Peptides against a protein of PDB entry 4N3Y. Designs and how they scored, part 85

Target 1, 83 residues: chain A of PDB entry 4N3Y
Amino acid sequence: ETRDQVKKLQLMLRQANDQLEKTMKDKQELEDFIKQSSEDSSHQISALVLRAQASEILLEELQQGLSQAKRDVQEQMAVLMQS

## One batch from the design tools (peptide; made by RFdiffusion4, then SolubleMPNN)

Design b2_p23_6_s1 (from b2_p23_6, 11 letters changed)
Fold by OpenDDE base, seed 1:
Structure b2_p23_6_s1 (fold): chain B 83 residues (1-83), chain C 83 residues (1-83), chain A 23 residues (1-23)
Amino acid sequence: as target 1 above (83 residues)
Amino acid sequence: as target 1 above (83 residues)
Amino acid sequence: LEERLRELQLELEEFKAQLQEAQ
């Protein structure tokens, strides 16, 4: 009977749309999660880059310190040799 | 006419199910992407953290070494001055 | 960065060696 078919199909359609809505919601939540996660990762990577840059600054300071130490020693040795 | 309603509902149901299948596929792809991205990011961040930490440790060691070298020089100079 | 750190380590060791030679 066509009447019974109509009622069955209406139920099936409602069920399908309910499931579709649920799945679309889940998909959206996943997209939001991906977005947030990518932002967090980017932030963390940026922080690590800054830390690396700080290390480079310290390296330059160490280079200067070592060079100065060598100069100081050479100067002191020269004074001693002149005495 | 109920016959026309049946045909309309059948079409709508097919369309809904097609969309549901597509959305479910997209959701699965997002889940897979999240899993893969999470693993990749975790490994990358961990590697960067360890690298930065290693550099900092070496910097500190160099700083200590330089300071010790300076002290050693000063001690040697003191000995020379006493002679 | 790591390469530069290794260079500094080498320079420091060379400096120490020079100081020992001066004794």
Scores: peptide ipSAE 0.070, ipTM 0.673, DockQ to the pose 0.069
Fold by OpenDDE base, seed 2:
Structure b2_p23_6_s1 (fold): chain B 83 residues (1-83), chain C 83 residues (1-83), chain A 23 residues (1-23)
Amino acid sequence: as target 1 above (83 residues)
Amino acid sequence: as target 1 above (83 residues)
Amino acid sequence: LEERLRELQLELEEFKAQLQEAQ
């Protein structure tokens, strides 16, 4: 009968709404996770990049310093040989 | 009447299912995005790690170079003192 | 790495100072 159909449809609608609510909640949690994760990852990667760049610059300076030191040694040795 | 209720509930159920389908699709897209973003971030971090490791190798080479330079100076000075 | 770099910087500066002092 039609009354039984109403009761069945009411149950189905309740179930659909429950699933919708759950899925909407899950979606929101994913959106929040993406936002938080994106911010954290961005900051982490940026920090790593800056640290890497600083290290590379320092290494280049050390390379230059070592090369200069070697040249200075050679020059000093030349002076000693001439004296 | 009960018949009108059936028709109304059928429409509401269709609407709920449409929204559920849409929300499920959106959720899936977010999950896919998270997966892809995670992979991309992992690759980027791995590249940065390799870059840092290259810097470590260079640092070791510079340390060795400096140590050798010091030894060379000492040896040369010893030779000069003996001559 | 940063700490090791700082240590190497100090060693290099000491080496340069020794070379200058040897003159």
Scores: peptide ipSAE 0.075, ipTM 0.677, DockQ to the pose 0.069
Fold by OpenDDE base, seed 3:
Structure b2_p23_6_s1 (fold): chain B 83 residues (1-83), chain C 83 residues (1-83), chain A 23 residues (1-23)
Amino acid sequence: as target 1 above (83 residues)
Amino acid sequence: as target 1 above (83 residues)
Amino acid sequence: LEERLRELQLELEEFKAQLQEAQ
């Protein structure tokens, strides 16, 4: 009878809604995870970029040091040749 | 009457199942995205870390080389002054 | 950066060679 159908459908609806709620929660957790993970990755990459930039600056300083050393040697050689 | 309740519940059940199917699909897509993104990000970050480390090691070696070169110059100058 | 480091290393070695030739 129709009353029995009502009971059956009510159960099925409860089951469907329970699964829906669970799945929606899982989806939300995944979205939150993606957001957080993306932020973490971005910050990590940024840190690596800064580290690379620091190394480049030091490289430039070393290059200048080498150039200066060459100049110093040339000057010293000139002095020695004059003496 | 109960017949009307049946009709209402059937509609509600269809709606719930449709949303469940949609949400399950969305969840699966997020899981797939996370998996692929995690692999890509992990490899990228690892490569960047290794490259940065290698550069810094070479930079340190260059620093030592420059320092030694300066010392060598001083020694050579001493020899020249004695000759 | 890495390529520039190699270039600087080469320059350093060339400089050392020049100094040795000056003696």
Scores: peptide ipSAE 0.068, ipTM 0.670, DockQ to the pose 0.067
Fold by OpenDDE base, seed 5:
Structure b2_p23_6_s1 (fold): chain B 83 residues (1-83), chain C 83 residues (1-83), chain A 23 residues (1-23)
Amino acid sequence: as target 1 above (83 residues)
Amino acid sequence: as target 1 above (83 residues)
Amino acid sequence: LEERLRELQLELEEFKAQLQEAQ
């Protein structure tokens, strides 16, 4: 009966639209999660970069120290040779 | 007319299901992206952390070594100056 | 950075060697 068919189709349409709404919501939540996760990763990477930079500064200071130490030795040796 | 209503509902249902299928596909792609991105980020961050830690340890060792070397040189020079 | 650290380590070892030779 056509009347019964109409009722069936109306139910199916409501079900489809409900599922569509739910799926669209889930999709939006995933997109929001991706955004937040990306920001968190960026912050973490930035922190690691700062740490690496600090290490590099220390390395440069150590290199300067070594160079100065060598110069100091050479200077002291020169003084001793003159005496 | 009920007949016309049936035809209209059939069309609407097809459209809803098509959109649902598309949205479900998009959702799945986002889930797959999240999985892959999470794995990649985790591996990368872990590697960077370990690398930074190794550098810090080495820097500390070099710092100690340099300081000791400088002291040794100074002591040796002092001995030579006394002799 | 790691490469620079290796270079510094080498320089330090050379410095120590020179010191030992001078003694």
Scores: peptide ipSAE 0.073, ipTM 0.670, DockQ to the pose 0.068

Design b2_p23_6_s2 (from b2_p23_6, 12 letters changed)
Fold by OpenDDE base, seed 3:
Structure b2_p23_6_s2 (fold): chain B 83 residues (1-83), chain C 83 residues (1-83), chain A 23 residues (1-23)
Amino acid sequence: as target 1 above (83 residues)
Amino acid sequence: as target 1 above (83 residues)
Amino acid sequence: LEAELERLRRELAEFRAELEAAQ
């Protein structure tokens, strides 16, 4: 019967609209999540890069200090042997 | 006394070398962490992008379906009114 | 796209009203 068919189509239309609304919401949430995730990752990576750079500076200082200490020890050993 | 001074310098050299080794290890761990973090983030973002694209496709299909359903309902209403 | 969705919601509401009036 046509009346029943129309009612069924109305229900289908409502259901489709509800699903459309839900999908639109979900899509927006995903886009927001991607944006937030990328931002957070970028900040974290930047912080870690700075930390690595600080470690690099310390490493260079320690290498220089080690070389100097080696020379100082050798000099003192020479003095001791000459004494 | 020179002998004691040499022994002290040897200790300092050993300590400096130990610190250098530790710092080198820490730096390497940070670099590895950055690499892993960036890779993980890239994979996560890619997955979310694909999911968003799937939602977009569904949204388009639903929009088309909704438009068709609207037309179908209107046609059925016209038939009903003419009946 | 949100505007399009809102348009569709409005159109659906109109159709429901028309169907109710026809019955």
Scores: peptide ipSAE 0.046, ipTM 0.517, DockQ to the pose 0.014; fails the geometry check
Fold by OpenDDE base, seed 1:
Structure b2_p23_6_s2 (fold): chain B 83 residues (1-83), chain C 83 residues (1-83), chain A 23 residues (1-23)
Amino acid sequence: as target 1 above (83 residues)
Amino acid sequence: as target 1 above (83 residues)
Amino acid sequence: LEAELERLRRELAEFRAELEAAQ
């Protein structure tokens, strides 16, 4: 009957409304997660890049030091061979 | 003495070389980590974006469904009020 | 995007009000 049909439709409408609300919330949560994840990843990557750059500077300093030390050893050996 | 100086310099050179090798390895590990982390983040973000888009489509479908259901309920109520 | 969500929220509120009135 019409009365029963109306009640059925009202139930369906309520259920659909609940589903819509839930899906809207889920969508917002996903967007928030993407934003936060992207920011966190960006910050982490930046920190790691800086650390890598620091290591690169240290490596260059060590290479310079090693080259100088090699020259110093050669010089000292030459002096030793003359004495 | 010169002999002792040479031996000291050789030790220093060896130690510096070991440190250089270690630092080179550390740098490479950091670069690999950044690469992997970036790729993982990119894939994860892409997956989440697709999920968000699917939710958006669902929301549009629900909105259409709710609008139609609302019209149907109004129509049925009109019939009921006439009977 | 946020504006679209807000529009949907308003529509939901209207639907809820109409459902309540019909009962």
Scores: peptide ipSAE 0.042, ipTM 0.517, DockQ to the pose 0.019; fails the geometry check
Fold by OpenDDE base, seed 4:
Structure b2_p23_6_s2 (fold): chain B 83 residues (1-83), chain C 83 residues (1-83), chain A 23 residues (1-23)
Amino acid sequence: as target 1 above (83 residues)
Amino acid sequence: as target 1 above (83 residues)
Amino acid sequence: LEAELERLRRELAEFRAELEAAQ
């Protein structure tokens, strides 16, 4: 009967729509996750970069200090040799 | 005594060198971590993007199916109304 | 895509109503 066939098609259409809706939601969740993950990673990387930069500054300061200390030692050694 | 002063400076120099070496290692570890983290995140994001694309393909297929089902239902309704 | 989904939902509802009226 055509009536029964129509009902069957209605069911099929409903099922397809349900799957479509579900898939759309799943896709959106994935996109949101990717966005959030990327942002989180970016922030973390930025923080670590800043930390690395702080270490770089410390290294430069220590290098300067070492250079000065070396000069001071050399000067004192010269004085010692002359005395 | 100048001799004692030289010894003091030598100790200070050694300590500064130790700190410099430590800071250099720490900086390198941070850089390596950033690199690895970035690569891992990139791979993960790529995988998720592919998954999202698969969902997109499914959505398109379902949409086509729904469109066809709609047409079929409309056709059957027309037949029903004529009978 | 969200708009398209909503369009499809609306059309489905209309079809259901039309089928009921035809019966």
Scores: peptide ipSAE 0.047, ipTM 0.514, DockQ to the pose 0.015; fails the geometry check
Fold by OpenDDE base, seed 2:
Structure b2_p23_6_s2 (fold): chain B 83 residues (1-83), chain C 83 residues (1-83), chain A 23 residues (1-23)
Amino acid sequence: as target 1 above (83 residues)
Amino acid sequence: as target 1 above (83 residues)
Amino acid sequence: LEAELERLRRELAEFRAELEAAQ
């Protein structure tokens, strides 16, 4: 009967609505996850970049030290040869 | 003596060179890690974005379905009232 | 996007209310 058809359709409508709500939640969770993941990755990469920069500075200092040490050795060798 | 000073400085030079090489290696490893991490994160985020887009499409389909179902229920109710 | 989600949430609430009223 028509009445039974209406009740059936109402049930189907409710089920569809429930699925829509679930899908909306799923979408929101995915968006939140993407945002959080992006922020975490960005922060991590930034930290690593800073660490790499610190290593770069250390390299420059060591290179300067090596150059000076080389000059000092050469100077001392020259003195030795004069003796 | 001068000779001993030269030998001492040569040792210091070698030690500094070893440290420089180590630091260069460390820097390279950090750069490689950053690159790999960035690529992995980019791929992961892209995949999640596509998944979110699929959810968006599903939401649109469900919304259309709900609208149609609502109309169907209303039509059936009208028929019932005429009976 | 957030605005669209909120719109859909509102529509869902309205649909539920209409469904219950029709029962």
Scores: peptide ipSAE 0.039, ipTM 0.517, DockQ to the pose 0.020

Design b2_p23_6_s3 (from b2_p23_6, 13 letters changed)
Fold by OpenDDE base, seed 4:
Structure b2_p23_6_s3 (fold): chain B 83 residues (1-83), chain C 83 residues (1-83), chain A 23 residues (1-23)
Amino acid sequence: as target 1 above (83 residues)
Amino acid sequence: as target 1 above (83 residues)
Amino acid sequence: LEQQLQQLALELAAFREELARAQ
């Protein structure tokens, strides 16, 4: 009977819409999570990269400074040997 | 007419199921994206850790070098004072 | 690490000053 079909289809439609709403909600939550986590992780990693770069630059400067200091010591030794 | 209602409900159900399938697919893609992003971030952080460790090793070497240079200067000064 | 680098920088500066005085 068509009337029974109508009732069955109405139930199926209600169930489908309920599931759709639930899934849409889950999807939105995932999108929100991605947005938040992306911002947090990106900022953190970027900060770590910058800090690492700063350290490496300083290390290079210290290397140069130490090399120069060693040269200065050698020059002083040479002067002492000549005197 | 109930027959017209059946046809309308069948269409609505089909549309709802199509939308549900699409939304479920989108949700799965978001989950896959989160998984991939997590792996990428983990790899990047691991690389940064290794980079930091390399800097620490270099720092130790520079510290040793500076200590040796200072000792050399002190020895030279001692020689100068004795002469 | 940053503190260690800063400390080494200070030590290097002091060393350079010592060398300058010796000259």
Scores: peptide ipSAE 0.125, ipTM 0.697, DockQ to the pose 0.069
Fold by OpenDDE base, seed 3:
Structure b2_p23_6_s3 (fold): chain B 83 residues (1-83), chain C 83 residues (1-83), chain A 23 residues (1-23)
Amino acid sequence: as target 1 above (83 residues)
Amino acid sequence: as target 1 above (83 residues)
Amino acid sequence: LEQQLQQLALELAAFREELARAQ
């Protein structure tokens, strides 16, 4: 019966629209979350990379400095022994 | 007219369901993206932490090396003065 | 780590200067 079909379809349409609205809201929240999370993670990782690189550069300089210092000591001792 | 209403509602319901299916798919893809992105970021951060720890170990070795070098110089100078 | 590195750098610099003065 056509009248009954109308009532059934009206209910189904309301349910579909309610679910659609909810799902669209959830999707938007996920998009916002992704945007914010991506920015935060990118900045944090970049900062960590820069700190790590700075430390490694300094470590290399210290390694070289220590090696040179050891050589200098050896040379000084050689001079003293020759004196 | 009821018959016309049925046809209109059937079309609207089809459109709503199509949009709902699409939106649900998009939402699922966003959830999957978040999961994958989180894992990737976690791995990157973990790698950076290990890199920093390696630097700390090297620093401690250099500190020990410098301390030993200073002691060696002092001992050698003492021997020379006694000779 | 950064603080430790800076401290070691200062110690190494002082040691190198001490060696230079001995020459």
Scores: peptide ipSAE 0.124, ipTM 0.697, DockQ to the pose 0.068
Fold by OpenDDE base, seed 5:
Structure b2_p23_6_s3 (fold): chain B 83 residues (1-83), chain C 83 residues (1-83), chain A 23 residues (1-23)
Amino acid sequence: as target 1 above (83 residues)
Amino acid sequence: as target 1 above (83 residues)
Amino acid sequence: LEQQLQQLALELAAFREELARAQ
């Protein structure tokens, strides 16, 4: 009968609204998490990339410097062997 | 009357369930976004670790090369002193 | 790593100076 239908529908509506409220809360928490993660991790990784690139450039310069130094040592050794 | 209440509650329930379905979909999309973002960040960090390791290996080789060059210079100096 | 690179750069500079003085 209609009276029992009203009570059943009222319960179903309450349950649906409770689930909706919970899901909306969860969604908001995920949005907040994404916002925070984007602001914190993205710039940190970018900084690490730039730092790594700077180190690699310095390593290349050091490698070139050492190669030249080794050649200079070899030339000095050759002079000693000729004397 | 009760019949009108039933129709009103049925409409409200349908609206609540439609909104719940939409919100659940949005939540799932946010979860998928977080999962993808986490994987992308993990891969980027792994790549940075490998770059750092390559730099460390090169640095060690340069250090060894410099040490050997210094030893060679010392040997040359010893030869000069004996002559 | 940055500190190690700076130290190596300093050592290399000193070595190059030593070689220059020996000539």
Scores: peptide ipSAE 0.123, ipTM 0.697, DockQ to the pose 0.068
Fold by OpenDDE base, seed 2:
Structure b2_p23_6_s3 (fold): chain B 83 residues (1-83), chain C 83 residues (1-83), chain A 23 residues (1-23)
Amino acid sequence: as target 1 above (83 residues)
Amino acid sequence: as target 1 above (83 residues)
Amino acid sequence: LEQQLQQLALELAAFREELARAQ
C-alpha cells in the first residue's frame, strides 16, 4: 500500500542522508589531509634535496683537495728519491 | 495526499542519491590521489636516502685516503730526518 | 653527515698547510 511505501521511502531517505553526511565529512577530512600533507612533504623533501646537494658539492671539493694532496705527496716522494 | 507524498519522497531520494554518488566519486578520487602521492613521495625519499648513503661511502673513502696521505707524509719526514 | 663533512674539511685544510710547510 501507499502508506507503507511512504514509510519505506522515508527510511531510505534517512539512510541516504546519513551516508551523504558521513561521506561529506570523510571527503573534507581527506581534503584537509591532502593540504597539510602536501605542504609538509614539499617542505621536507625540498630541504632534503638542498641538504643532499650541499653535501655532494662539499664532497666533490674534498675529493679534489685530497687528489691534490696525494699529488703533492707523490712529488715530495719523487724529490726524496732523486736526492 | 499520500500519493503526492510518495512522489515528493522519490524525488528527494533521487536527489540525495545523486549527491551521494557525486560525493563518493570525489572521495574516491581523493583517496586515489593520496595513494599515488604517497607512493611518489616514498620513491623520492628512498632516492634521497640512497644519495645520502652514497655520500657516506665517499666520505669514508676520503677519510681513509686522508689518513693514508698523512701517514705517507710522516714516513717521508722520518726518512728525511734519518738521512 | 654534514658535521662529518665539516670535520673532514678542517682536517684536509690542516693537512694542506702541513704539506705547504714541508715544501
Scores: peptide ipSAE 0.125, ipTM 0.700, DockQ to the pose 0.069

Design b2_p23_8_s1 (from b2_p23_8, 14 letters changed)
Fold by OpenDDE base, seed 4:
Structure b2_p23_8_s1 (fold): chain B 83 residues (1-83), chain C 83 residues (1-83), chain A 23 residues (1-23)
Amino acid sequence: as target 1 above (83 residues)
Amino acid sequence: as target 1 above (83 residues)
Amino acid sequence: LEQQLEEQRLRLQALQAELDAAQ
């Protein structure tokens, strides 16, 4: 009877250990996924930020060009009005 | 001749303005995308962290159960050896 | 920067309007 109880407990212990190991594995995989996802997101955000910066530079250049064009138009208009 | 130059400059100015507006729109859309992506990533990471925490709690419970089971087996074994 | 660009856009728009009125 006691021997049977021992055998039962051994089985339960083995099953519990298997469950523990499985859960540990699952947890580790989840942590790895989080890490990878975070890194990917960080890289993506960085790339997008750089793209935004490039656009900003382009806008600055366009603004400068437009300002120059405005000046040129005004200059030509002034010349026209004086002749 | 000067009049023709003015007309040319007006065209250039209009074209430049159109380019500026387009680029401004594109930049804004990109910024909005970055913002949304960042928020989504943050939410996702938070959810995953919570899931990981739940798994950790489960592991702790399993570990406690295993420790108890081990003690029970040892106890029964000792009883068996004494009889 | 966005504000500056908007201001510039408005300036250009005003200039264009003036030029159109002069023609």
Scores: peptide ipSAE 0.073, ipTM 0.433, DockQ to the pose 0.032
Fold by OpenDDE base, seed 3:
Structure b2_p23_8_s1 (fold): chain B 83 residues (1-83), chain C 83 residues (1-83), chain A 23 residues (1-23)
Amino acid sequence: as target 1 above (83 residues)
Amino acid sequence: as target 1 above (83 residues)
Amino acid sequence: LEQQLEEQRLRLQALQAELDAAQ
């Protein structure tokens, strides 16, 4: 009986060790994935922010151009009304 | 000539306004995308972190179980050697 | 900035409407 118990415990120990090693590997893979995903997301967000900033600059330029164009049109209309 | 210039300026103004509106829309879409992407990424990272934590708990339990099992096996072996 | 742009857009829209009505 005792011999059989020892054999059973040895098997259980081996199985537990195998499961532990597997779980350690899985955990490491998850940590690596989290790290990579976070870095990728950060880089993508940064790129998008830069694009948004470029669009903002363009909008400001367009706004200035439109304001000037409006003034030019109004001036030309005034000239036409006077002629 | 002046009438033609006014017509040209009116066209330019309309085109500029159209471009402005388009650019404003594009900018808004980019901002919305950044916001959504950031939220999605944050949620995904949080979920992965929770899974990693669960794995860590399991690893600790397995380590404790393995240590106990090892002690139990050694004790049983000692009993066998004495008998 | 967004508020300023929207204000400018509305001003341009009003001007365009006036120009269209004059034609």
Scores: peptide ipSAE 0.060, ipTM 0.431, DockQ to the pose 0.032
Fold by OpenDDE base, seed 2:
Structure b2_p23_8_s1 (fold): chain B 83 residues (1-83), chain C 83 residues (1-83), chain A 23 residues (1-23)
Amino acid sequence: as target 1 above (83 residues)
Amino acid sequence: as target 1 above (83 residues)
Amino acid sequence: LEQQLEEQRLRLQALQAELDAAQ
């Protein structure tokens, strides 16, 4: 019966369409998740990079201070030896 | 007393050096963390991208199938109307 | 930077050793 065949095909079409819509939704959710995750990671990394840069600046300052302190100690030792 | 001054400066130097070493360690730990975090995020994103691509392929296949099914239904309806 | 810091650390250690020996 041709009519029965048509009805069967209509059902199959509806089922396939439902599956398509579901898959489209799933894809969109994945894309949204990827986007959000990437943004979060980017922000986190940027913050950590800035923190590392601050530490680097501090290290440079300490290095300069230590170099000066070394000179001061050597100078004081020279004075001590002359006394 | 110059000798006392020297001793004081030595102490200051040691303390400063300790602080330097601590800061160097902290910096290294931060760099390691950033590197690891970046790698982990990169791998995760890559996996998710591949998953999204697989979903896209499936969607294309479903769309083609649905288009064909639609044509088949229309053809069957035409046959039905002629009977 | 790390190399420079290491060099500085070594210099400080050497100075400290000299100071300790002098006292």
Scores: peptide ipSAE 0.065, ipTM 0.432, DockQ to the pose 0.032
Fold by OpenDDE base, seed 1:
Structure b2_p23_8_s1 (fold): chain B 83 residues (1-83), chain C 83 residues (1-83), chain A 23 residues (1-23)
Amino acid sequence: as target 1 above (83 residues)
Amino acid sequence: as target 1 above (83 residues)
Amino acid sequence: LEQQLEEQRLRLQALQAELDAAQ
């Protein structure tokens, strides 16, 4: 019967619409997640890079200090050996 | 006394060397962390992108199905109204 | 930089060994 067919198709259409809405929502959530994750990762990496750079500066300072200390020790040893 | 000065400088040198090693280690750990985090993020994002693409394909299929269903319902309704 | 720092570390280690031997 045609009327029964129409009713069946209406049901199918409603079900398909529901599925479409769900899928659209899921897609949007995934896109939002990707965006947020990317931003978070970017910020985190940037912070870590800055921290690494600070460590590099400290290493340079330590290197300078150690070089000077080495020279100072050598100088003092030379004086000691002369006495 | 020069001898005391030498001993003091030796201690300072050892301490500075320890600090240098520690700082070098810390820097390396940070670099490793950045690398790992970046790789992990990249893989995660790639996986999510693929998932989003799959959802897009599904959406297209649903849209096609819905369009057809709508047409079918309209056609059947027209037949019904003619009877 | 890492190589330079490693070289410096090795130099300091050598100096320390020499100082220890002198005592």
Scores: peptide ipSAE 0.067, ipTM 0.434, DockQ to the pose 0.032

